Peptides against a protein of PDB entry 1ZZD. Designs and how they scored, part 92

Target 1, 109 residues: chain A of PDB entry 1ZZD
Amino acid sequence: FQVVNPYLLRDLVDLGIWDEGMKQYLITQNGSIQGLPNVPQELKDLYKTVWEISQKTIINMAADRSVYIDQSHSLNLFLRAPTMGKLTSMHFYGWKKGLKTGMYYLRTQ

## One batch from the design tools (peptide; made by RFdiffusion4, then SolubleMPNN)

Design b2_p21_7_s2 (from b2_p21_7, 9 letters changed)
Fold by OpenDDE base, seed 2:
Structure b2_p21_7_s2 (fold): chain B 109 residues (1-109), chain A 21 residues (1-21)
Amino acid sequence: as target 1 above (109 residues)
Amino acid sequence: SGFEETEEENLKKLAELLALA
């Protein structure tokens, strides 16, 4: 399952666009608001789901965190529809960023 | 009372329900 951010719900209410239709939309879209035309881009940028974040950014953050935490922590990546090429690219990028362990866990949507 | 919930609590419950759906 994918958790919907409670603060996103608040902001949708504040925008006055929260209703049953919006609820069903979020369920269908796995919590994503990226496709909503009546939501400001600022909010879309703020409330990106794990599936909408750049995988490169995720790797960068993981590499940065590994400096401060136990490097035994595995790199977890989330992909909607991974391809072999994409997986290979991420693997090598992680290697370039100095991760001791490559991609350990891949979650697909 | 035990029946009163804050807006934050309500939103959390709603978010959880959406996650389970």
Scores: peptide ipSAE 0.024, ipTM 0.407, DockQ to the pose 0.013
Fold by OpenDDE base, seed 3:
Structure b2_p21_7_s2 (fold): chain B 109 residues (1-109), chain A 21 residues (1-21)
Amino acid sequence: as target 1 above (109 residues)
Amino acid sequence: SGFEETEEENLKKLAELLALA
């Protein structure tokens, strides 16, 4: 069974970089932190061997909006007929542009 | 929001969600 390493979440919290944007990013990236610019290389090295869940599973989890810390300010990205590649690219772009605060998730139309 | 929770509660539920995936 594919599961994201729970200790990764702890470490991100300890670093003070955990937020809703980070959560959604990890979901979109199947738990991968390799592309995160604000994550220390030591953590990347630590978790680069962690088994990542499938993109299909990640998309399913991304659709689940039951777990949020703060939803007072949310950014909704609306996609029509999204593909795995498009979702991944969009989340990388969002992270690069600093969309890592508040609620960040995808809606399909 | 009806989904707002403390950080600890959120992490716990997130872990549970991920474990179910």
Scores: peptide ipSAE 0.017, ipTM 0.288, DockQ to the pose 0.020
Fold by OpenDDE base, seed 1:
Structure b2_p21_7_s2 (fold): chain B 109 residues (1-109), chain A 21 residues (1-21)
Amino acid sequence: as target 1 above (109 residues)
Amino acid sequence: SGFEETEEENLKKLAELLALA
């Protein structure tokens, strides 16, 4: 099953839509943002491609600061002009680089 | 890109809370 990861949380915070209501929504939807009307479609598309990981893996990834930062720097290279093709490529690239999940962060310039 | 220490800690905490909920 899809689980909320730190990149998604950061995106929601950056959008200014993170609040208790959003938190409860994510809990009830098991981390899915697909039904949220106030989330850009690009983000929805982005996180459609995220690999399923265990809850423990999410916690471990969040807890490992150095790995998290390195992943963020690496993944952001693909997000200046994101397309589904780029997102897919980024997903597989992350996998090749040892990521346990297809963790994304949308940040366009 | 990087992010502030406080933001990082917040994200970790949020992730854990959501994962455990």
Scores: peptide ipSAE 0.023, ipTM 0.316, DockQ to the pose 0.020
Fold by OpenDDE base, seed 5:
Structure b2_p21_7_s2 (fold): chain B 109 residues (1-109), chain A 21 residues (1-21)
Amino acid sequence: as target 1 above (109 residues)
Amino acid sequence: SGFEETEEENLKKLAELLALA
């Protein structure tokens, strides 16, 4: 499991950018917001954690995790070879589209 | 969007949700 800084959650809510897409992104990124272009740099600096590792490593860990959340009708992702680019694109797409379903599975083919 | 309780309660629930994921 992962622990997200509750103050980070507050700040994201205050920014008005907290939504289902953001939640899913944080899950896949182990709480890291470093890769989010729509987050102010000052927040990125503030919330750097010990888990701020290479994005490749983060993506690999996310890919290893088959189940993210327990939602009956959540989004299931099947990727042949997950990359940071792919995950970022998918999550931002979902976020921009107002994705209301969480990622249930992230599976590699 | 689901924020029907106090901010503190909401944050706790959100944190728990993410931790359980």
Scores: peptide ipSAE 0.019, ipTM 0.293, DockQ to the pose 0.017

Design b2_p21_7_s3 (from b2_p21_7, 8 letters changed)
Fold by OpenDDE base, seed 5:
Structure b2_p21_7_s3 (fold): chain B 109 residues (1-109), chain A 21 residues (1-21)
Amino acid sequence: as target 1 above (109 residues)
Amino acid sequence: DGFEETEEENLKKLLEKLELE
């Protein structure tokens, strides 16, 4: 599968869908966005042919404008290896539920 | 790929930094 490039991070922030759940999803899927229901198809088409970059690079690119959630209300999970799509989707769903009820902040650029 | 122990630790540190900034 293809990994998103740095421009995707900007686009996700501009769409207002960059959050802790999205960050965890990118980690577990090695940057692939093809299975995300909240990403416009045009972006999927644009980035499906993009070369792979490391998750470290992705995190660095997102450092200035990523969303932060209060750790007192949620658990930040980090997986050592990619998970199956269904498990990743469940994890993402859990984070989305947490974001709906918990506090989060958009970092200043 | 990007999921070795060293990479995982590095990513965790980066995530912590993001949370503190």
Scores: peptide ipSAE 0.013, ipTM 0.245, DockQ to the pose 0.041
Fold by OpenDDE base, seed 2:
Structure b2_p21_7_s3 (fold): chain B 109 residues (1-109), chain A 21 residues (1-21)
Amino acid sequence: as target 1 above (109 residues)
Amino acid sequence: DGFEETEEENLKKLLEKLELE
């Protein structure tokens, strides 16, 4: 079951492009608006899904937080199509960035 | 703690951080 982000809905309505077709499109695209040519890039940036955020960026953010947190914090990573190579690279990158805790949760699309 | 954070909350925090960059 998938629900459209209410703020995204608002913005799409404001753009005058919201309809049943758009709703179905978002469902089929797992909430992504990145492929819509009639949506401003600003909105695309604002409503990036977890699958559209760079894993490197996520790791960098986690590393930044890790400076001020204890080992109780876990690192969550999301991969569209995880491979052993990608997982290994992410692991070592996290280590290099000084993460106190390794990857605990892995989500896949 | 970090283990209690929901996926939705995590995503929101990530998006907020990206907005600051």
Scores: peptide ipSAE 0.000, ipTM 0.196, DockQ to the pose 0.023
Fold by OpenDDE base, seed 3:
Structure b2_p21_7_s3 (fold): chain B 109 residues (1-109), chain A 21 residues (1-21)
Amino acid sequence: as target 1 above (109 residues)
Amino acid sequence: DGFEETEEENLKKLLEKLELE
């Protein structure tokens, strides 16, 4: 079950590019608009999915929060094709950035 | 608070597990 972001839908309609083809494209791309050539980059940046956001950036954000709280919030990472090497690297990076707890939630596509 | 030490221990355990794989 996949739901299109209502704000994204609005913006695509405003651009005049929303149609059945676009709908099917989004379904096959799991909501990603990054591959669309006729969409402004600003809009692509705004509507990056969890799969398109750098996991390193997510770790940085989590580390930033940990500075102000006693216990680190749960860290959620999303990877399309995780490897043991990549997971290890992320764990090391998280620890290096000062996270009090390791990765709690790992989700894969 | 001890959290960093705990995380370090967890990391060491993870590394040990990976070395066994």
Scores: peptide ipSAE 0.011, ipTM 0.247, DockQ to the pose 0.068
Fold by OpenDDE base, seed 4:
Structure b2_p21_7_s3 (fold): chain B 109 residues (1-109), chain A 21 residues (1-21)
Amino acid sequence: as target 1 above (109 residues)
Amino acid sequence: DGFEETEEENLKKLLEKLELE
């Protein structure tokens, strides 16, 4: 899975700095170019907003999926004596666990 | 733990923060 904004990719290619190393870097940084010293600040400013919006979308999607996936596992732990508090906790626990996994996946793929 | 009340509150706050971004 390519974790690079197509417009960012274009601009990096135009700068002549796109290569396999850059690709891997962006993957580990979830598409952020903020830490790159060889990228013009104006480009960083441009894609800061784009990156933030994209990450929000990714996180939201991952959260939704994570809650869905982990709720089943969490429910197995508390089905014997479920309470409203436990159900709520399980909901958010699943979200947190899934997000951690999702973020890791995005950085490694 | 993830199922403790304190953790639940923390996660709610985190989610709220993310939703506002």
Scores: peptide ipSAE 0.020, ipTM 0.287, DockQ to the pose 0.067

Design b2_p21_7_s4 (from b2_p21_7, 8 letters changed)
Fold by OpenDDE base, seed 3:
Structure b2_p21_7_s4 (fold): chain B 109 residues (1-109), chain A 21 residues (1-21)
Amino acid sequence: as target 1 above (109 residues)
Amino acid sequence: SGFEEEEEKNLEELKKLLEKL
């Protein structure tokens, strides 16, 4: 199981265009929606600048989701100018929260 | 397919989690 940016997922669901194909596309594009013709430009502009969000919140949600999906999952994170300290902190936090897998996809600016 | 149904279920659970944020 794969966890992508939950806010992006929400917006894509609201647009009614979310499906398995979309999920795979996002993963292959490292989270970018810029190449999608069926996505409003306003949404593209939004996520063009959204590099830093609450990574702790994402990890918490991923951990909670693991209660419903008893499988190993990958976590997609988006970071703006990540430091080694920040990456280490997120890794340890994820481990502490009981994630079965570490960070699999990292999007950086 | 069973996979699609499972994915839909997973998505619904995620939506519920998002509503709590």
Scores: peptide ipSAE 0.010, ipTM 0.193, DockQ to the pose 0.018
Fold by OpenDDE base, seed 1:
Structure b2_p21_7_s4 (fold): chain B 109 residues (1-109), chain A 21 residues (1-21)
Amino acid sequence: as target 1 above (109 residues)
Amino acid sequence: SGFEEEEEKNLEELKKLLEKL
């Protein structure tokens, strides 16, 4: 599992580009925004270092947004209302198994 | 192949949306 950085999510929302299409894009690109057109280079540079942040740190920071992508399984799954506990357990389980294909979780009201 | 085609479609749709910004 790969957790979406909560600040990245906020910035994408502020740009008005967060939607179902963006969600699918992030799944295919392992959370990278480097290939997106019309995104300021400054934002791309800012989030190049996301890989330097521990997954636990990202999860804790994103507790209120709860957007997660599982990159370990070949099957993409979408959960509309995942619990934080479930997402964290699945993330670390997937990491342990060394799976590379994604499952995306988006918490909605 | 079906999955790859769907993902490519999703990417293309996103690019089109971004062009409108």
Scores: peptide ipSAE 0.008, ipTM 0.241, DockQ to the pose 0.021
Fold by OpenDDE base, seed 5:
Structure b2_p21_7_s4 (fold): chain B 109 residues (1-109), chain A 21 residues (1-21)
Amino acid sequence: as target 1 above (109 residues)
Amino acid sequence: SGFEEEEEKNLEELKKLLEKL
């Protein structure tokens, strides 16, 4: 499954563009909204995925509860010479914050 | 709360990782 940024979900709902079609699009695009014509550019810039921003920015976003994480590509993959301790710290921090903030989970088939 | 204390520890670890990037 994909862990959807709860703030992105809120903003998409506020724009009135959140529906089943949008959900399916996000699944196929690994959470990226860059290709959507009905999304303001400002929002696209705000919610770039792990594939679209630097690793440093991703970590900052995680600290601010704004990171988007895919199940198959956790923060672990973005560490330089990671140790088990580093992996554990980043992974569980993002995971716990996500659970506590009520993150939306996109279920994939 | 226990969560707040744990979150603070995790945040410090994340900051350390950021400095290494």
Scores: peptide ipSAE 0.021, ipTM 0.320, DockQ to the pose 0.040
Fold by OpenDDE base, seed 2:
Structure b2_p21_7_s4 (fold): chain B 109 residues (1-109), chain A 21 residues (1-21)
Amino acid sequence: as target 1 above (109 residues)
Amino acid sequence: SGFEEEEEKNLEELKKLLEKL
């Protein structure tokens, strides 16, 4: 599954550039920020391995903030959700409510 | 293990958060 690095998320929020567009960009780019002109090079260098993060860190960060989860089987297993339908409902409900600053996103490729 | 137990607790907390969406 694809996960936005929680530290990257924090830094993007701090830069004031975290929004729905950024979320979709990261999804389509498999977490890469290398092509973003509004991101400092130092940050790009830091997050070349954005996909490498401990499971515990992901869970902790996700637990601290609201998360958006898609209906993938990988995420379903990850979250030990009771049903795929519930995950799907939560996913779309979250999207409907709108992306807030500091929101965390999980999806499978 | 202690790690697994803690991770499981964190996962449960995450699920609770998701229920509040």
Scores: peptide ipSAE 0.021, ipTM 0.275, DockQ to the pose 0.047

Design b2_p21_8_s1 (from b2_p21_8, 8 letters changed)
Fold by OpenDDE base, seed 4:
Structure b2_p21_8_s1 (fold): chain B 109 residues (1-109), chain A 21 residues (1-21)
Amino acid sequence: as target 1 above (109 residues)
Amino acid sequence: MEEELLKELEEVLEKYIDEAY
């Protein structure tokens, strides 16, 4: 059971491109609109799924946040097909970036 | 040598992850 983001739905309706075909497309793409040529890039950027966000970017953001947080914070990573090598790289990259807490939560698709 | 070191680190990380979850 998959639910479309209600805000995304609204925006797609406003664009006049929402229909049953679009719905089925989103279902098959796990909510991703990145592959749709008729969707503005601004909207694609806005509605990137957790699987589409660069994990490196997430780590960078976490490191940036850590500058203002005086406590350990969990790092959540989302990977479609993680490999141990990739996880290792991400872990030590986070360490290098000065994260107070290493990888705490990992989701796989 | 680097590959061996990486494998060792990967094993450590795997254990860490397994313990964390």
Scores: peptide ipSAE 0.018, ipTM 0.304, DockQ to the pose 0.090
Fold by OpenDDE base, seed 3:
Structure b2_p21_8_s1 (fold): chain B 109 residues (1-109), chain A 21 residues (1-21)
Amino acid sequence: as target 1 above (109 residues)
Amino acid sequence: MEEELLKELEEVLEKYIDEAY
């Protein structure tokens, strides 16, 4: 399933452009607002930058592991020795920082 | 506990960001 980032939701509500149509659009676009003409560029830049920083940080932390980014910019992490706490914190960090797409975890033994 | 774990990770990740960028 896919859930809209609450911080993005807040910003779109503040702009007065949030509605059911917008929700469906974001779902089909995997959370990306880059293609929306009625969204200020500065907001697009904000979420683009946040996404990039988060990806780079997570990739750096998982350098000795496997990280895959698909066409939808979903991040897949392959952890050799994961703990539930580590997975949970990584997920929530990404969410809090405004990751627009899903982050998936695959555990390897 | 999730919030506490998040804060711990945020602190670590902030260091990563500072060092890398």
Scores: peptide ipSAE 0.016, ipTM 0.272, DockQ to the pose 0.041
Fold by OpenDDE base, seed 5:
Structure b2_p21_8_s1 (fold): chain B 109 residues (1-109), chain A 21 residues (1-21)
Amino acid sequence: as target 1 above (109 residues)
Amino acid sequence: MEEELLKELEEVLEKYIDEAY
């Protein structure tokens, strides 16, 4: 699944424009908000410069939302100078969080 | 059955996470 930037998500919620349509739009646009007419320009400018954020935070939010987002694609995380240890930990952490969330939703449905 | 298997898997995964971080 494709993950939305958690800080962008927060800002869109604060603007009151976050909904299912917005979520699907961001998925199809690879997280870009540049084409949205109802987003302030200053917010667009801010997220033009966003490069990296906490990968653990991204994984946490991805796990929480995984049931409600497009799962046709794998989660892609980008790191500067990744190490084998870092990649391994991210892999297992993501897998664990995904399984826990999946089990939770299966029980509540 | 699924919960039991999930618990066992989570314990294994936590071991690897602790070693990598």
Scores: peptide ipSAE 0.014, ipTM 0.284, DockQ to the pose 0.086
Fold by OpenDDE base, seed 2:
Structure b2_p21_8_s1 (fold): chain B 109 residues (1-109), chain A 21 residues (1-21)
Amino acid sequence: as target 1 above (109 residues)
Amino acid sequence: MEEELLKELEEVLEKYIDEAY
């Protein structure tokens, strides 16, 4: 499964623009909404700071499979300042939480 | 940078991961 930012998903649903097309677009764009013309700029600006969202929260959501969007079986991790320590910590945290994904897509700002 | 970090992580993790989850 591919995990979505739960806050982004919420906001897209609230805007009434969440559909299959949107899902496929996000998969292709690795969760980025910056190129979407039907998304308010203020929302785009807000999610430029996605790197600062608690990674533990994202991992928890992934572990529960609560925010599943696709069959890629990947977890998108966003790190503003990635270190080996952070990566290792997140991986083992996910492991402890029972994540079934063997593939992590690391995104850096 | 991302690719390098991922490769290094894989190498480190291989030392600790005995069974796939």
Scores: peptide ipSAE 0.013, ipTM 0.293, DockQ to the pose 0.049

Design b2_p21_8_s2 (from b2_p21_8, 8 letters changed)
Fold by OpenDDE base, seed 3:
Structure b2_p21_8_s2 (fold): chain B 109 residues (1-109), chain A 21 residues (1-21)
Amino acid sequence: as target 1 above (109 residues)
Amino acid sequence: EEEKLLEELEKIMEKYIDEAY
């Protein structure tokens, strides 16, 4: 599953710039909004990809929760027997813990 | 409100981790 950070989605909607094109842009950029001119710097600072922050920090934070850096700009969550609800919970939990990436890839193990 | 939601999700997450591993 591909999951866009729901808080980022909300903020982009509030800015009035969310649409299918924006969604595709985020997918191609692995969730990065750094290159978007219509996004305030405040939001860019808030929503960074894995690559846009310390890799060591992300690894340390994610390893305990079965979160892995599979790509430089993406974050993958791996579960043995997940349901969609559980995967969603992991997404929000990761965000709460500071994994403020724009794009999450949730996969089964 | 978001904080409350995150706290609830954290509880669910912890239960899941305990069951899954």
Scores: peptide ipSAE 0.016, ipTM 0.305, DockQ to the pose 0.060; fails the geometry check
Fold by OpenDDE base, seed 2:
Structure b2_p21_8_s2 (fold): chain B 109 residues (1-109), chain A 21 residues (1-21)
Amino acid sequence: as target 1 above (109 residues)
Amino acid sequence: EEEKLLEELEKIMEKYIDEAY
């Protein structure tokens, strides 16, 4: 089980620091980058508020960056207060965007 | 038949996507 935040993945790739070691680190840290010395502080601050990111945009990023996600990797979504309607909409939207497995992992605050 | 049903459901849910996010 591997959790991937599409925005975080993008940013780490852009920084040129994404690799298998980084992936394993994120897994052990439950997706937190706060302890990484080679990550800019602005990104650390941004991902403190990951719960405020539009889920629609996250799904778009997941679809666009799917080439960086192995089949074993799981799309990670963050919702503070999920409802049945939101979950259903996200499922269909992800399916429409052509995600391979759809929504796999949901994190709640 | 299942595919058609899912496509129809997708269309129905599309109008709720912006509200849901």
Scores: peptide ipSAE 0.018, ipTM 0.333, DockQ to the pose 0.288
Fold by OpenDDE base, seed 1:
Structure b2_p21_8_s2 (fold): chain B 109 residues (1-109), chain A 21 residues (1-21)
Amino acid sequence: as target 1 above (109 residues)
Amino acid sequence: EEEKLLEELEKIMEKYIDEAY
């Protein structure tokens, strides 16, 4: 069970981009907004999480990475060497469009 | 702002879909 950071909630409301889709996205991403375009970088910096830092470290250690995204409506994506930010953005988009998405992220070194 | 966000996300998705297939 995760509760959205109340300060982040406030700021997202002020930006006019808060809705249920955003809420669920944040829950699935452990509060991360790093991959969201059109969000001020200052807010992204302010709300960096330990999870985000950890993920970045893991990615930096990987020599090769790939991701498989399985969406509920038979859309399958296999991306080579994606960044976490891009993956996050894609996940958010899928959620907003009502798609249920599973993601498998593979890294190698 | 939400609409702009969705448009940006759509552009990202389109690029990666094209690369994936």
Scores: peptide ipSAE 0.019, ipTM 0.330, DockQ to the pose 0.039
Fold by OpenDDE base, seed 4:
Structure b2_p21_8_s2 (fold): chain B 109 residues (1-109), chain A 21 residues (1-21)
Amino acid sequence: as target 1 above (109 residues)
Amino acid sequence: EEEKLLEELEKIMEKYIDEAY
């Protein structure tokens, strides 16, 4: 299975911020970089299209990676497009709490 | 403030990875 968008991966590597921690963050945030404070805004704008993915696909990917991850993780589901502010706050909160407790986040509007 | 938050999150992530694998 593909964990991260290959173009995003390359850009993160070029920025020198790619590591296993970043990888795990992206897994828990369904590939979103919108909540990362150390990523240039132009990259965030570019990869907004990453969210044009079915929720079914997101769930399937989560199930696939569970084979390799034995610790609870945060799962963010977006049934409808959230505001950028809500998205950012969710990413930070999910990163902090989800990694410890395996929280699930569902956003609808 | 954002830098401090990032550092805290990075520490949490590191622990998570160690426990997850």
Scores: peptide ipSAE 0.006, ipTM 0.220, DockQ to the pose 0.025; fails the geometry check

Design b2_p21_8_s3 (from b2_p21_8, 9 letters changed)
Fold by OpenDDE base, seed 2:
Structure b2_p21_8_s3 (fold): chain B 109 residues (1-109), chain A 21 residues (1-21)
Amino acid sequence: as target 1 above (109 residues)
Amino acid sequence: SAAEKLKELQEIMEKYIDEAY
């Protein structure tokens, strides 16, 4: 499944440019928006300094914007959540470490 | 709803996340 930085998701939605193409772009670019011509410079500057947030915060933000997340992977995660606790913990640990290095997307299959 | 399911997931994960950090 795939997890998006909730703040980045919010801002891209507010710009009206969030779609499947944007999602795939972010995956390929490890969350970087620096190369996007249709993103304001102020937003690019903001996300140069984005760092760690708690996993609980990520989940809360994603819940508030659930209509914008990948439904297939989210559904799969929810169905298996009770038996995937340790795996999910590791997933978010990777997310936390990735954010420290500028990662905005965490992917696992 | 999906939002409700994510909140449920958060509750489930709390006991596991606390062990990792």
Scores: peptide ipSAE 0.012, ipTM 0.238, DockQ to the pose 0.073
Fold by OpenDDE base, seed 3:
Structure b2_p21_8_s3 (fold): chain B 109 residues (1-109), chain A 21 residues (1-21)
Amino acid sequence: as target 1 above (109 residues)
Amino acid sequence: SAAEKLKELQEIMEKYIDEAY
């Protein structure tokens, strides 16, 4: 179960490269855009997945998610059994906490 | 307005935030 970041979708649309092929590519790449040559580096830096950050950073995020949110960074979330209602509430929680970029990527454990 | 609609949706969903974690 994977959910592509809606803000990433928006930015890809703005670049004029979003289509069904791109969607399938992101799914197969676990949300990563690092391998796309026609995407600006700034955007790649903005939308890194858990596989593209250090192990220490992953541990820190798991230890205290609140600290990460307070820095207004995008959040990678791992849910055991997500429901649409749960996902929606998490989205609005992020909005309420002032997250500007939303979640990097949502996936099941 | 769009802003009012968004606020309404947020208020509805806020009661479910505790269930998200």
Scores: peptide ipSAE 0.014, ipTM 0.260, DockQ to the pose 0.150
Fold by OpenDDE base, seed 4:
Structure b2_p21_8_s3 (fold): chain B 109 residues (1-109), chain A 21 residues (1-21)
Amino acid sequence: as target 1 above (109 residues)
Amino acid sequence: SAAEKLKELQEIMEKYIDEAY
């Protein structure tokens, strides 16, 4: 399965725009909402700062809730300045937490 | 770019994990 940011899911649900179409869009866009016309700009701006959220926290939340959007087996993580060491740590941490898949997509600023 | 290289390495890691488990 592909896990999306749990905060993003919450916000999309709260907006009432979470549906099958939205799900498919997110799958094709690897979790990005920047191109969605029906999403408030404020929300888009908010999620430009997702890199400030602890990646460990994201992984924990993903493991706990496993926000399902697709079976592509990916986890999107956001890093301002990714390093191989950090990437490796997050990957194996996710595995340790019991995620079905490791980190597949890396988002950077 | 460095980011692209890291993504490539991550993909390699993913394959490793699939084989290791």
Scores: peptide ipSAE 0.006, ipTM 0.226, DockQ to the pose 0.042; fails the geometry check
Fold by OpenDDE base, seed 5:
Structure b2_p21_8_s3 (fold): chain B 109 residues (1-109), chain A 21 residues (1-21)
Amino acid sequence: as target 1 above (109 residues)
Amino acid sequence: SAAEKLKELQEIMEKYIDEAY
């Protein structure tokens, strides 16, 4: 399944556009909202940099609003034998090194 | 289940956050 960024989910719900169709769209677009015509440009711009949000804050919100998208593809981080631990370590290493884009969601089988 | 996997992921991430920050 693909874990959805809780801030993105919140904003889509607030816009009143979260539904099954939106869910399926996000699956096919790997979590990107950039192509959605019914999303304000300012929101698209905001989520270009959402990776700068504290990962702890993201996890905390996910605990309160746990939403995932069913998707069979695992997180693609170019690992030969990815494990949950390896994926997590790479995620936080990237964060510590100043990664500003890319990980708005996590897909795992 | 998916819910269990999500919970596991959250727990692992919390562990790494505590170690890294």
Scores: peptide ipSAE 0.013, ipTM 0.222, DockQ to the pose 0.051; fails the geometry check

